# Peptides against a protein of PDB entry 3PBP: the designs that were tried, part 7

Target 1, 203 residues: chain A of PDB entry 3PBP
Amino acid sequence: LNEKDLNLILNKSLVMYESLDSTTDVIVKRNVIKQLQFVSKLHENWNSRFGKVDIQKEYRLAKVQGPFTINPFPGELYDYTATNIATILIDNGQNEIVCVSFDDGSLILLFKDLEMSMSWDVDNYVYNNSLVLIERVKLQREIKSLITLPEQLGKLYVISDNIIQQVNFMSWASTLSKCINESDLNPLAGLKFESKLEDIATI
Target 2, 203 residues: chain A of PDB entry 3PBP as posed
Amino acid sequence: LNEKDLNLILNKSLVMYESLDSTTDVIVKRNVIKQLQFVSKLHENWNSRFGKVDIQKEYRLAKVQGPFTINPFPGELYDYTATNIATILIDNGQNEIVCVSFDDGSLILLFKDLEMSMSWDVDNYVYNNSLVLIERVKLQREIKSLITLPEQLGKLYVISDNIIQQVNFMSWASTLSKSINESDLNPLAGLKFESKLEDIATI

## One batch from the design tools (peptide; aimed at target 1 I134 I180)

Design b1_p16_1 (made by RFdiffusion4)
Pose (drawn by RFdiffusion4):
Structure b1_p16_1 (pose): chain A 203 residues (1-203), chain P 16 residues (1-16)
Amino acid sequence: as target 2 above (203 residues)
Amino acid sequence: SLQEIIEEAVKNKIEN
């Protein structure tokens, strides 16, 4: 955990602690407070020279959160099954797009709009487990796998049956991160959220 | 619309 990232989760933790009010669900309040306590403890034991911190077994037992809401979910896909999931980096600030494959050779590019809180005990804990659909890409080919190269932002390799295609969504993803970082929604108005699809090779 | 939903989602991300 480098210094930049350590501070990022600390600040996110502080923003949520302040975001607490009385209508806030008791279970959620507990987790937010626990998150702040935990992230603070990490900050106290962080070894700056190695950029690492030890984590006791106690804090590593966590229960799953979900299911995430996928809004708006495409109606056609209720007849199909999700195949793969991939994470694609948009910028240098941990901003990402979640990609999911389906039986119909389709791809949904998703964005997480709500900040999650950390949770260890709570069963079936859902809270800000929210994803939003940005785009859908139908390749009409059997998608056998999804691959990413850390060196290339906003690009995803999709291995179909005899083709390796590259879905390139930096056309809109670059603007998306700018607005997130500049807190300005205006550049999003009019932007067509269409990814450049490109055949890389025959396999 | 989808565009409105995207803008709202981005706004939520900024708030958070």
Fold by OpenDDE base, seed 2:
Structure b1_p16_1 (fold): chain B 203 residues (1-203), chain A 16 residues (1-16)
Amino acid sequence: as target 1 above (203 residues)
Amino acid sequence: SLQEIIEEAVKNKIEN
């Protein structure tokens, strides 16, 4: 994701959040807070002057909805709540995979399809931010944290209970990177989108 | 920090 765009969205979200009061429609309030939560989690991967946004505990976890639309979204995950969000670089050209964890122990790996765009209103909001589902990884654990290392392209580290696991998706991400950079998606045909899981340590 | 713990763990894994 583009850091500049993310900052812009965050700023807009914050402004809307700050405008909320007791007279605000409940649905609007909830949507704004959930969106802010989502954006805030994404933003944690960047150095920002705002840092982490303080949100009421009731809205700290939210289903992945705004400001992004995931296509297709796994139907099973509608029953679960998103817990963590991370972005992972797959090349030096700033192509990134977005990873979202859920409380069922699932990880979804997503690719940004459209540029960030949205319209904000106190009573409504419209967004056009599409994410493409690439892979769902089922860990069957409570995911506590997602960590990335800048020097480790295409690798995500998952903290669950007392275990650190590495999710390595370079088997397909390298091809994806090439396809994006060359504007040719043909090499993706027949590609297996299956990441490798490895236990790194017990903590 | 958690980041440091992971970095150390990864380092150890790579070196072994």
Scores: peptide ipSAE 0.155, ipTM 0.770, DockQ to the pose 0.019
OpenDDE base, seeds 1, 3, 4, 5: peptide ipSAE 0.071, 0.129, 0.029, 0.127; ipTM 0.680, 0.742, 0.560, 0.743

Design b1_p16_1_s1 (made by RFdiffusion4, then SolubleMPNN; from b1_p16_1, 8 letters changed)
Fold by OpenDDE base, seed 2:
Structure b1_p16_1_s1 (fold): chain B 203 residues (1-203), chain A 16 residues (1-16)
Amino acid sequence: as target 1 above (203 residues)
Amino acid sequence: SLEDIVIKAVGNKIKS
């Protein structure tokens, strides 16, 4: 995500927020509010050079069930708190994956809400307004920091107390990039969204 | 910086 894309997502989230009223479903309200808070925080702490944002406030996530909601957050993370956010370039055209870590040791990999990006999940289609959940990576570690290197496309480095681990998602992100850039969803058919984990160093 | 630490670690890993 570049700054322009983030602004677009933020504006969309604001529009959704303004649409809320007393008749809006409670779950929808919650999800819209959380989405707005999330995007606002991303915008506030955006570091485009390193693709890093620091989370200063806790975010409790819940599964969004209704329309006009952003549903990048799996229901299993309802009781957990987001701890770190990072953006990872997947190509030289400013396409990025957004990664959010949680205090249960999970990473969620997200992409901006493009119609093309949403269509990859035919079995579990969910309406979202801003972000799409692509993959959940369970590290089962206390995540201290998320580091990205601009020269390392599709690679996220996770720092815990004693280890640096690499999450490499180029196995699917390269295909996603191609789909976006060429406006062709066909290569997404049958694509496995599974990242590779590798230990880099002990620290 | 954390970035420097990661760069160093990655470099060492590549060299191994």
Scores: peptide ipSAE 0.462, ipTM 0.908, DockQ to the pose 0.019
OpenDDE base, seeds 1, 3, 4, 5: peptide ipSAE 0.451, 0.455, 0.460, 0.462; ipTM 0.905, 0.907, 0.908, 0.909

Design b1_p16_1_s2 (made by RFdiffusion4, then SolubleMPNN; from b1_p16_1, 6 letters changed)
Fold by OpenDDE base, seed 2:
Structure b1_p16_1_s2 (fold): chain B 203 residues (1-203), chain A 16 residues (1-16)
Amino acid sequence: as target 1 above (203 residues)
Amino acid sequence: SLEDIIKEAVGNKIKS
């Protein structure tokens, strides 16, 4: 999700919100409102020093995987709930990886494949394959927050109670960036999607 | 700040 895409989604969400009235279906109303609120919050944090968004309970409870559609979704995470989301730049051309944390200490790294859309209703889910799973990182700890530094490409900082860890995925993200920019996915064949995890600081 | 902590820690690690 890049700034342009976020703005587009925000604009669409606003348009949808403005279309709501007393006769609007309750499910549609709920989904649109949640989408607008979530996207607005993302937008507010876009230019922050720390690129992170804590997902509120109301959004997390909408689906096991959160507001985004993820393909494939790890089956093991069906028992857990998303907790945080962050976007990480992988190049200077606005290509980004989306990261979602879960209650089990897992991080999933995702790529926006199609136009992103939000799904908020558990019982009325329509899969649109907006995000593609690239890697799952199992930290086996409670994740409190996700932090990104705009000047550091392909690096995610994970904060727990007592430690800051760096997840560096540029080993594969550089190739992914190239593939996206060149519209050629061939270099991804055989690529190992394994990020490097390092302890950075104790807090 | 948390940012400063991260930057300092990263910097120190790179220098090591």
Scores: peptide ipSAE 0.307, ipTM 0.840, DockQ to the pose 0.019
OpenDDE base, seeds 1, 3, 4, 5: peptide ipSAE 0.305, 0.305, 0.307, 0.308; ipTM 0.839, 0.838, 0.838, 0.840; seed 5 fails the geometry check

Design b1_p16_1_s3 (made by RFdiffusion4, then SolubleMPNN; from b1_p16_1, 9 letters changed)
Fold by OpenDDE base, seed 2:
Structure b1_p16_1_s3 (fold): chain B 203 residues (1-203), chain A 16 residues (1-16)
Amino acid sequence: as target 1 above (203 residues)
Amino acid sequence: SLEDQVIQAVGNKIKS
């Protein structure tokens, strides 16, 4: 996920938000608001680290084309602020996981390119691009920095309280990579999305 | 840099 991708997600979320009216289903309304709030927080953090992203008016004024959502919504994190963002390669084909840290000590691992069927209305099912919340890791520490090493696929290094910890998610990321590259999501069924946490050093 | 520190730490961990 790069700045352009994040901008696209934000724009789509804004389009969805602008489509809301008094006749909008309550569930749809709630989901759109939650998504926009989450993406806005990501955008704020991104801007602080990587610079401002302009929102294209054309996207904001566009008609809703379907859901571009983050699922499942990290409801508990809506009251918290994103503190760091990192991208971690999971293969040599540019597939990557987006990691976001929050001020509650949580890490969320996201993937942008999964297609899923979503029901926004009882009688309305749509396929669209989704940011998928794959895993939430609760460190319960103040996360100061997220470090990635290009040579270390599927590994995130978290710096908190003068401790370097490794989050290794290759146990599931290898399968995810294969699924995406082969356009077959079946192997994801039953896959356990649990990363390994290991202390590396004190600094 | 923080990156250098991580690289060193990882290297040391691997060597142990």
Scores: peptide ipSAE 0.443, ipTM 0.902, DockQ to the pose 0.019
OpenDDE base, seeds 1, 3, 4, 5: peptide ipSAE 0.427, 0.429, 0.436, 0.432; ipTM 0.896, 0.897, 0.900, 0.898

Design b1_p16_1_s4 (made by RFdiffusion4, then SolubleMPNN; from b1_p16_1, 6 letters changed)
Fold by OpenDDE base, seed 2:
Structure b1_p16_1_s4 (fold): chain B 203 residues (1-203), chain A 16 residues (1-16)
Amino acid sequence: as target 1 above (203 residues)
Amino acid sequence: SLEDIIIEAVGNKIKS
């Protein structure tokens, strides 16, 4: 993802939202609203100095529910609710990872695969699997917030009640960045997607 | 702020 892509997605989401009226199916309304809210939060996070955004407790990510599809979506998380979202730059070319936390203490690290677009019909939901699951980090603690520092590439800071932890995924994100920028996926072969977790402070 | 705490903590780790 980059700023241009995010703006495009936001614009599309706005158009979809504006198309809603009193005759629109309830399921369609819900999905479009969720999409707009999600994208708006991402956009807000992008503009935030420290890249933090909280999401509503009712927001649950699921492949079937949308708004954005995640492939593959970890089945265990169907029963849990997303709590926070963060975007983390992995290079100076505006490539980024999207991180979503869940109330089970899991973090999922996601990458934009395709242009995010969705068309919702009551009988048939058409969407692109625009987000790819790269890594799941199980912290097994209550995640209060996610913080990023724009000057620190590939680092996510997880805030819990009493501790700040750093998730460093540059071990694989540097390779991913190269693949994106060079349009060559070969370096991803055999790459281990395992981030480093480190305690940095007690609060 | 939390951000300041993070920056300080990271800085300390790098220096140690």
Scores: peptide ipSAE 0.333, ipTM 0.844, DockQ to the pose 0.019
OpenDDE base, seeds 1, 3, 4, 5: peptide ipSAE 0.304, 0.328, 0.324, 0.305; ipTM 0.833, 0.840, 0.835, 0.836

Design b1_p16_2 (made by RFdiffusion4)
Pose (drawn by RFdiffusion4):
Structure b1_p16_2 (pose): chain A 203 residues (1-203), chain P 16 residues (1-16)
Amino acid sequence: as target 2 above (203 residues)
Amino acid sequence: ETIREKIGNYLRELNS
């Protein structure tokens, strides 16, 4: 955990602690407070020279959150099954797109709009477990796998049956991160959220 | 609302 990232989760934790009011669900309030306490303890034991911190076994037992809401979910895909999931980096600030494969050779590019709180005990904990559809890409080929190279932002390799295709969504993803970072929604108006699809090779 | 929430709302309206 480098200094930049350590401070990022600390500040996110502070923003949520402040975001607490009385209508806030008791279970959620507990987790937000726990998250702040935990992130604070990390900050206290963080070794700056190594950029690392030890984590006790107690804090590593966490229960799953979900299911995430995928909004708006495409109606056709109710007849199909999800195959793979990949994470693609948009910028240098941990902003990412979640990619999911389906039986119909389709791809949904998702964005997480709500900040999650950390949770350890709560069963079936859902809260800000929210994803939003940005785009759907039909390759009409059997998608065998998804691959990413950390060196290339906003690009995803999709291995179909005899093709390696590259879905390139920096056309809109670059603008998306700018508005996130600049807190200005206007540049999104009129942007067509279409990814450049490209055949890389025959396999 | 945060900018990300506003983006989410914008995208939901766009894809509905």
Fold by OpenDDE base, seed 3:
Structure b1_p16_2 (fold): chain B 203 residues (1-203), chain A 16 residues (1-16)
Amino acid sequence: as target 1 above (203 residues)
Amino acid sequence: ETIREKIGNYLRELNS
């Protein structure tokens, strides 16, 4: 089952790679290539039956960069260090969620409420000093990498020492996207910002 | 106030 899921991710990554052409944005191309390289390495390690996957840092899609302000910042995280950052698209426009991981095994999902910026690549990240807390997800494990698939809206893959997990927040992000696009806050009323966590593969 | 700012304020209140 886990192997099947990993193969699915690999296949999706391959499809994305194959879809690249001369009209594709340079940043998108770079990210797809990095994603493919990362997933390919995971697959190779899986097939070799070696237990531990060695993840190369250069294959990470995002890393922590600053400065930015998070409001409110969870008090429990003041004593911990941010380890990774990722940006996840939630629609086909420019609406995105920022995710930051911490060394306590927490993820925070954040909304940029002021200047619109896009961050496809860490090297081209535009700093936004206004990030609003949406949700905290406690994984209780060492987070090594955050991976996003450009074609998978509202999904984040979290790589730890022994597991790959998917965080799916489209349950609320679709509504959020609608609110932004329609300039209407009403759909947010009563909306629960609770992401779904699923195990994809054991490593 | 933009819609994004309004959303931001809503979220701040929710997580306060």
Scores: peptide ipSAE 0.745, ipTM 0.971, DockQ to the pose 0.449
OpenDDE base, seeds 1, 2, 4, 5: peptide ipSAE 0.742, 0.743, 0.711, 0.704; ipTM 0.971, 0.971, 0.972, 0.972

Design b1_p16_2_s1 (made by RFdiffusion4, then SolubleMPNN; from b1_p16_2, 9 letters changed)
Fold by OpenDDE base, seed 3:
Structure b1_p16_2_s1 (fold): chain B 203 residues (1-203), chain A 16 residues (1-16)
Amino acid sequence: as target 1 above (203 residues)
Amino acid sequence: MSIKEKIGEFLVKRFS
């Protein structure tokens, strides 16, 4: 990502956020908010490394959680730019997976292992947005958008130039949900974190 | 650690 591309993504994310209203679907709201959070954090990281682009700090603190980390971050993606973000519910509770797409055609599926905390005090801002890598899916195409449907748990729709694909990760996400809800790690032992990719439609 | 943190630790360790 160059600075221009990052700014473009940030602006788009802000526009999407501003479009949210009381009639907006809960999942859409969540996705847009999380996208904004993620992009804003990327922007902050970029600013720290390459120079600051002006984003209103108060706006960021009020609407966007602080810096995030992805662990481990795939080394192959260091030179690529995040293009889209989505949050996918895996149960009827609060358990969700975060997905980020990159301009190399990769998707990463991420787990939030820490609860998000917001600070309204600029001087006491704590960075505690932790994302853990679950899976990398290589699509080898330009990803235009990520879509989730509230009624479809553990499913992500990926739109590229010529195809819509479904990523279904319920094969492992159901177990993950169970582990969280039952506070038991044992079912994760030997679990294969491999999502199913299916072509839905040609565009 | 919370269960989520433990899960996170597990998920990270599997790449090592």
Scores: peptide ipSAE 0.679, ipTM 0.958, DockQ to the pose 0.496
OpenDDE base, seeds 1, 2, 4, 5: peptide ipSAE 0.677, 0.678, 0.678, 0.660; ipTM 0.957, 0.958, 0.957, 0.960

Design b1_p16_2_s2 (made by RFdiffusion4, then SolubleMPNN; from b1_p16_2, 7 letters changed)
Fold by OpenDDE base, seed 4:
Structure b1_p16_2_s2 (fold): chain B 203 residues (1-203), chain A 16 residues (1-16)
Amino acid sequence: as target 1 above (203 residues)
Amino acid sequence: MTIKQKIGEYLIKKNS
């Protein structure tokens, strides 16, 4: 990833954000917002590395509430480009995981550690800007798309050139959901954040 | 601090 590419991605993300309205599909809205958050963080990281100025800072601050954070951001991914984003429900409530894919074939699973306040019926969306790293999954494939099914909690489908793979993170997400819903951290003790990867179909 | 914030702190520590 170079500066020009990053700026291009940022600009595209901003344009996509501007296109959001009340008629936009909820999934698209969510993805665009999350993409913008992620790209903004990448830009911040880039600036930190090279001491560059954010040309679009004024625009972003006018349209989006404050800076965006991913903690910690994997250092290995600084040189890679985000390719896809998805949001996966982990229960029947509001608890969800954000997934971002990269052009090296990596997935990062992210947790929103602030309360969700999103309205899809208005043009001015309020969302949290804080994401926390849960897990990095290395697929070592060119990821074409990410698919989620509403009836399948904690499952992400990754489409590559010749295969569809399922990432199942309910091994830890069920516990995470429980912790949130019961306001108890104790179940996290000893929990391993290791998702199951399975080949489900060739294409 | 909310439960989500506490979870966040836990995860940050785990991945740092």
Scores: peptide ipSAE 0.712, ipTM 0.966, DockQ to the pose 0.585
OpenDDE base, seeds 1, 2, 3, 5: peptide ipSAE 0.704, 0.706, 0.707, 0.692; ipTM 0.964, 0.966, 0.966, 0.968

Design b1_p16_2_s3 (made by RFdiffusion4, then SolubleMPNN; from b1_p16_2, 8 letters changed)
Fold by OpenDDE base, seed 4:
Structure b1_p16_2_s3 (fold): chain B 203 residues (1-203), chain A 16 residues (1-16)
Amino acid sequence: as target 1 above (203 residues)
Amino acid sequence: MTIKQKIGEFLVKRNS
C-alpha cells in the first residue's frame, strides 16, 4: 500500500458515504460506514508512520463524528489494503462482529466496544468509532467477497476464485454474547479466540 | 465503564 492508493481508497470511501440516504439498504449503509471508519484509521496510522498531513481530515470530521480507532491495529497489515467488510450478528439482539478482509488474504475480526445508537431511517447516523481486535485469520487467498446470512449467527462466508469457505466464530462469540447480555466478564477468562475455517464448496 | 468497554479493554490487553 502506498500513499496514492490509500488516498484513493479514502476518497472512494468518502464518495460512498456521501451516497448514503434513507433509501439505501441497511447492510450497505453499515458496510460503508464501517469501511470509512477503517480507512480513516489506516490513514491515521499512515500519517503516524510518515508524518503526513490528512488532506481529507476536515471533510471527514464534518461528516463523521471524531476520529476512528482500531486497537490494536496489527502492524503487519499496515502495508496491505482492505478489500471487503462485513458485519455479522452473534445473537438475536444487537451484538455483532465486524470483519475486514485484506489483499494478503487476511481477515480481522473486530469488536465494537461502545454502545450502538444507530438509526437507518435518518441520513445523520450516530455510530461508535471504536473497534477492538479479536482475531486475525490468515486465508492466504484472494478474497473476492464476504457474505453473511441472517439466519446463520456467527458465520461468515468468504468467496475466493475457486472456493467458498466458512468462518465460524461461534466457539467464542457465544461466550462473548453471554458476557454482554449478562454483564459478566468472567466467562472470557481462558477463552480462546480461534475461529473454525471450513471449505464449503468449490467454484 | 460499560460491559462492552470492559470487554474492549480485555481484548486490547490480550492482543497487545
Scores: peptide ipSAE 0.689, ipTM 0.962, DockQ to the pose 0.584
OpenDDE base, seeds 1, 2, 3, 5: peptide ipSAE 0.683, 0.683, 0.688, 0.674; ipTM 0.960, 0.962, 0.962, 0.964

Design b1_p16_2_s4 (made by RFdiffusion4, then SolubleMPNN; from b1_p16_2, 9 letters changed)
Fold by OpenDDE base, seed 2:
Structure b1_p16_2_s4 (fold): chain B 203 residues (1-203), chain A 16 residues (1-16)
Amino acid sequence: as target 1 above (203 residues)
Amino acid sequence: MSIKEQIGKFLIERFS
């Protein structure tokens, strides 16, 4: 993790924290606070070791609108609870991957095959957002938060108890992006959907 | 069917 990346993560964490109010979901509040605490500790350690670092104000917000459905839902995750959600851009054309974390330490990477739609029933209406499973990454850690950086396509940062890890899925996301942009499915046939996991920082 | 829908169908068939 370089100084610039740390500053971006910290800035984003601060912005998220500042956005909290009385109407914010309890789980979201908890995760944002934990994220800020953890990243702040990293920043403190960095300053102690390398000197004071100025926080940059550059950030990108990625939001996922719910409710959503996941297809297929992994059977192994049936008894576990979703904890975090993030959206990661894979190109400059606004194609994106959705990531959901679970309390077993799993990450699932998802593709939005449909935009949000409204389904009508006899007595009510329901929002429907379709998400398709691409990959499951098993970290087996308590995930505090998920972070994306505006200048890093196809990369997700996972903050756990004492470690920040990077999930890089550009190995397949670049091909997926091409398929979308060129309206050609052929490159997907032999594609391996396996992300690279790397430890970035340990406290 | 849109390209995204086609991709979705492909992925479901592959990973189900």
Scores: peptide ipSAE 0.617, ipTM 0.946, DockQ to the pose 0.470
OpenDDE base, seeds 1, 3, 4, 5: peptide ipSAE 0.611, 0.616, 0.611, 0.613; ipTM 0.944, 0.946, 0.948, 0.950

## One batch from the design tools (peptide; aimed at target 1 N71 F111 F193)

Design b1_p17_1 (made by RFdiffusion4)
Pose (drawn by RFdiffusion4):
Structure b1_p17_1 (pose): chain A 203 residues (1-203), chain P 17 residues (1-17)
Amino acid sequence: as target 2 above (203 residues)
Amino acid sequence: STIREKIGEYLIEYQNS
């Protein structure tokens, strides 16, 4: 955990602690407070020279959150099954797109709009477990796998049956991160959220 | 609302159009 990232989760934790009011669900309030306490403890034991911190076994037992809401979910896909999931980096600030494969050779590019709180005990804990559909890409080929190279932002390799295709969504993803970082929504108006599809090779 | 929440609302409206 480098210094930049350590401070990022600390500040996110502080923003949520402040975001607490009385209507806030008791279970959620508990987790947000726990998250702040935990992230603060990490900050106290963080070894700056190695950029690392030890984590006791107690804090590693966590229960799953979900299911995430996928909004708006495409109606056709109720007849199909999800195959793979991949994570693609948009910028240098941990902003990412979640990608999911389906039986129909389709791809949904998702964005997480709500900040999750950490949770350890709560069963079936859902809260800000929210994803939003940005785009859908139908390759009409059997998608065998998804691959990413850390060196290339906003690009995803999709291995179909005899083709390796590259879905390139930096056309809109670059603008998306700018507005996130500049807190200005206007550049999104009019932007067509279409990814450049490209055949890389025959396999 | 945060900018990300506003982006989410915008994208929902965009996809439903």
Fold by OpenDDE base, seed 5:
Structure b1_p17_1 (fold): chain B 203 residues (1-203), chain A 17 residues (1-17)
Amino acid sequence: as target 1 above (203 residues)
Amino acid sequence: STIREKIGEYLIEYQNS
């Protein structure tokens, strides 16, 4: 992401946040706030810590105090630029997957491997910066936008120039959620982290 | 370590396998 793109994403996230009110569903509210926190942290670090340096380089460094770090970072994506970010709920609690798209048409699905910290105050939000790679999905399309629906767990909608596709990762995310909630790693044994890609509509 | 940290470690190992 460059500064311009980050600002655009931040603005969109802010608009979503501002739409929240007392009648907003708790899950929806949580999702929007988490997304805003993520993007806001990116923006904060871009402006205050990294200056004009490309933050994407720091995503690969586990020791860097960036907005977040990705481990491992796919080597094939080294020369490509992140284009979109989304957060997808995998249960009705606090468990979620972070998705980042790249300009090569790849999606990476990421797990926050630290304890969740949430602030409902945008001015004083807490966000952990550690992300772990779960899966790379190669769409080989120019990704225009990522859409998530809080009522549809473990589903991501990807909009490209000519198609809307659904990425469904509940095949593994349901197990992951169970592992987290029950504090048991055993269900992960033999689990394949392979999402289902389906064409929804042509554009 | 927390369950999330342990899952993270598992996922890293998974990617390296």
Scores: peptide ipSAE 0.709, ipTM 0.962, DockQ to the pose 0.468
OpenDDE base, seeds 1, 2, 3, 4: peptide ipSAE 0.705, 0.686, 0.687, 0.709; ipTM 0.962, 0.964, 0.964, 0.962

Design b1_p17_1_s1 (made by RFdiffusion4, then SolubleMPNN; from b1_p17_1, 9 letters changed)
Fold by OpenDDE base, seed 4:
Structure b1_p17_1_s1 (fold): chain B 203 residues (1-203), chain A 17 residues (1-17)
Amino acid sequence: as target 1 above (203 residues)
Amino acid sequence: KSIKEKIGEYLVKKALA
């Protein structure tokens, strides 16, 4: 969590916005406005859609006791530490994807394959948490925070030191949602779990 | 198995492939 950076981006965006005048190119105006709107939304939802948990610690403990499991856990990430966590809704029926970031700049997208509710309170274990690996996205950046917006299904915003990026996984999440809601696995056949990464704004 | 469990199994197989 780095609220300072977000505030800096917000301030910069505001300054840029305020610098616009009648002589400013229309395209520039539009871009600045869009950027400001985006950053403002991020700021508004900063704390509400962000979580930070030491997943590796919990995972290690769970291997012994069974309260938390990622299956399979990518071998390449054994030496790295989880830094951020977010939950992203993929439909209006409360189906969701869990995202965990690591200090190598990787994101893993995870599916909850159990019907039981997930708990992230390490000190309050009530239910078994099973997470299944869907996709690994290598950003190769220091991930400062993960942000979600309630009106944007299947979209995750990743904030690093110099850029805000969007991870859009609706290409497969819409199908996944359909499979869950209709209790039909057939649509998964041939589905590629490849998210779209897009640069949204520079910091 | 629930639909989610079946999906999970499918995903695990895919991830290990």
Scores: peptide ipSAE 0.671, ipTM 0.957, DockQ to the pose 0.426
OpenDDE base, seeds 1, 2, 3, 5: peptide ipSAE 0.670, 0.670, 0.670, 0.645; ipTM 0.954, 0.956, 0.956, 0.959

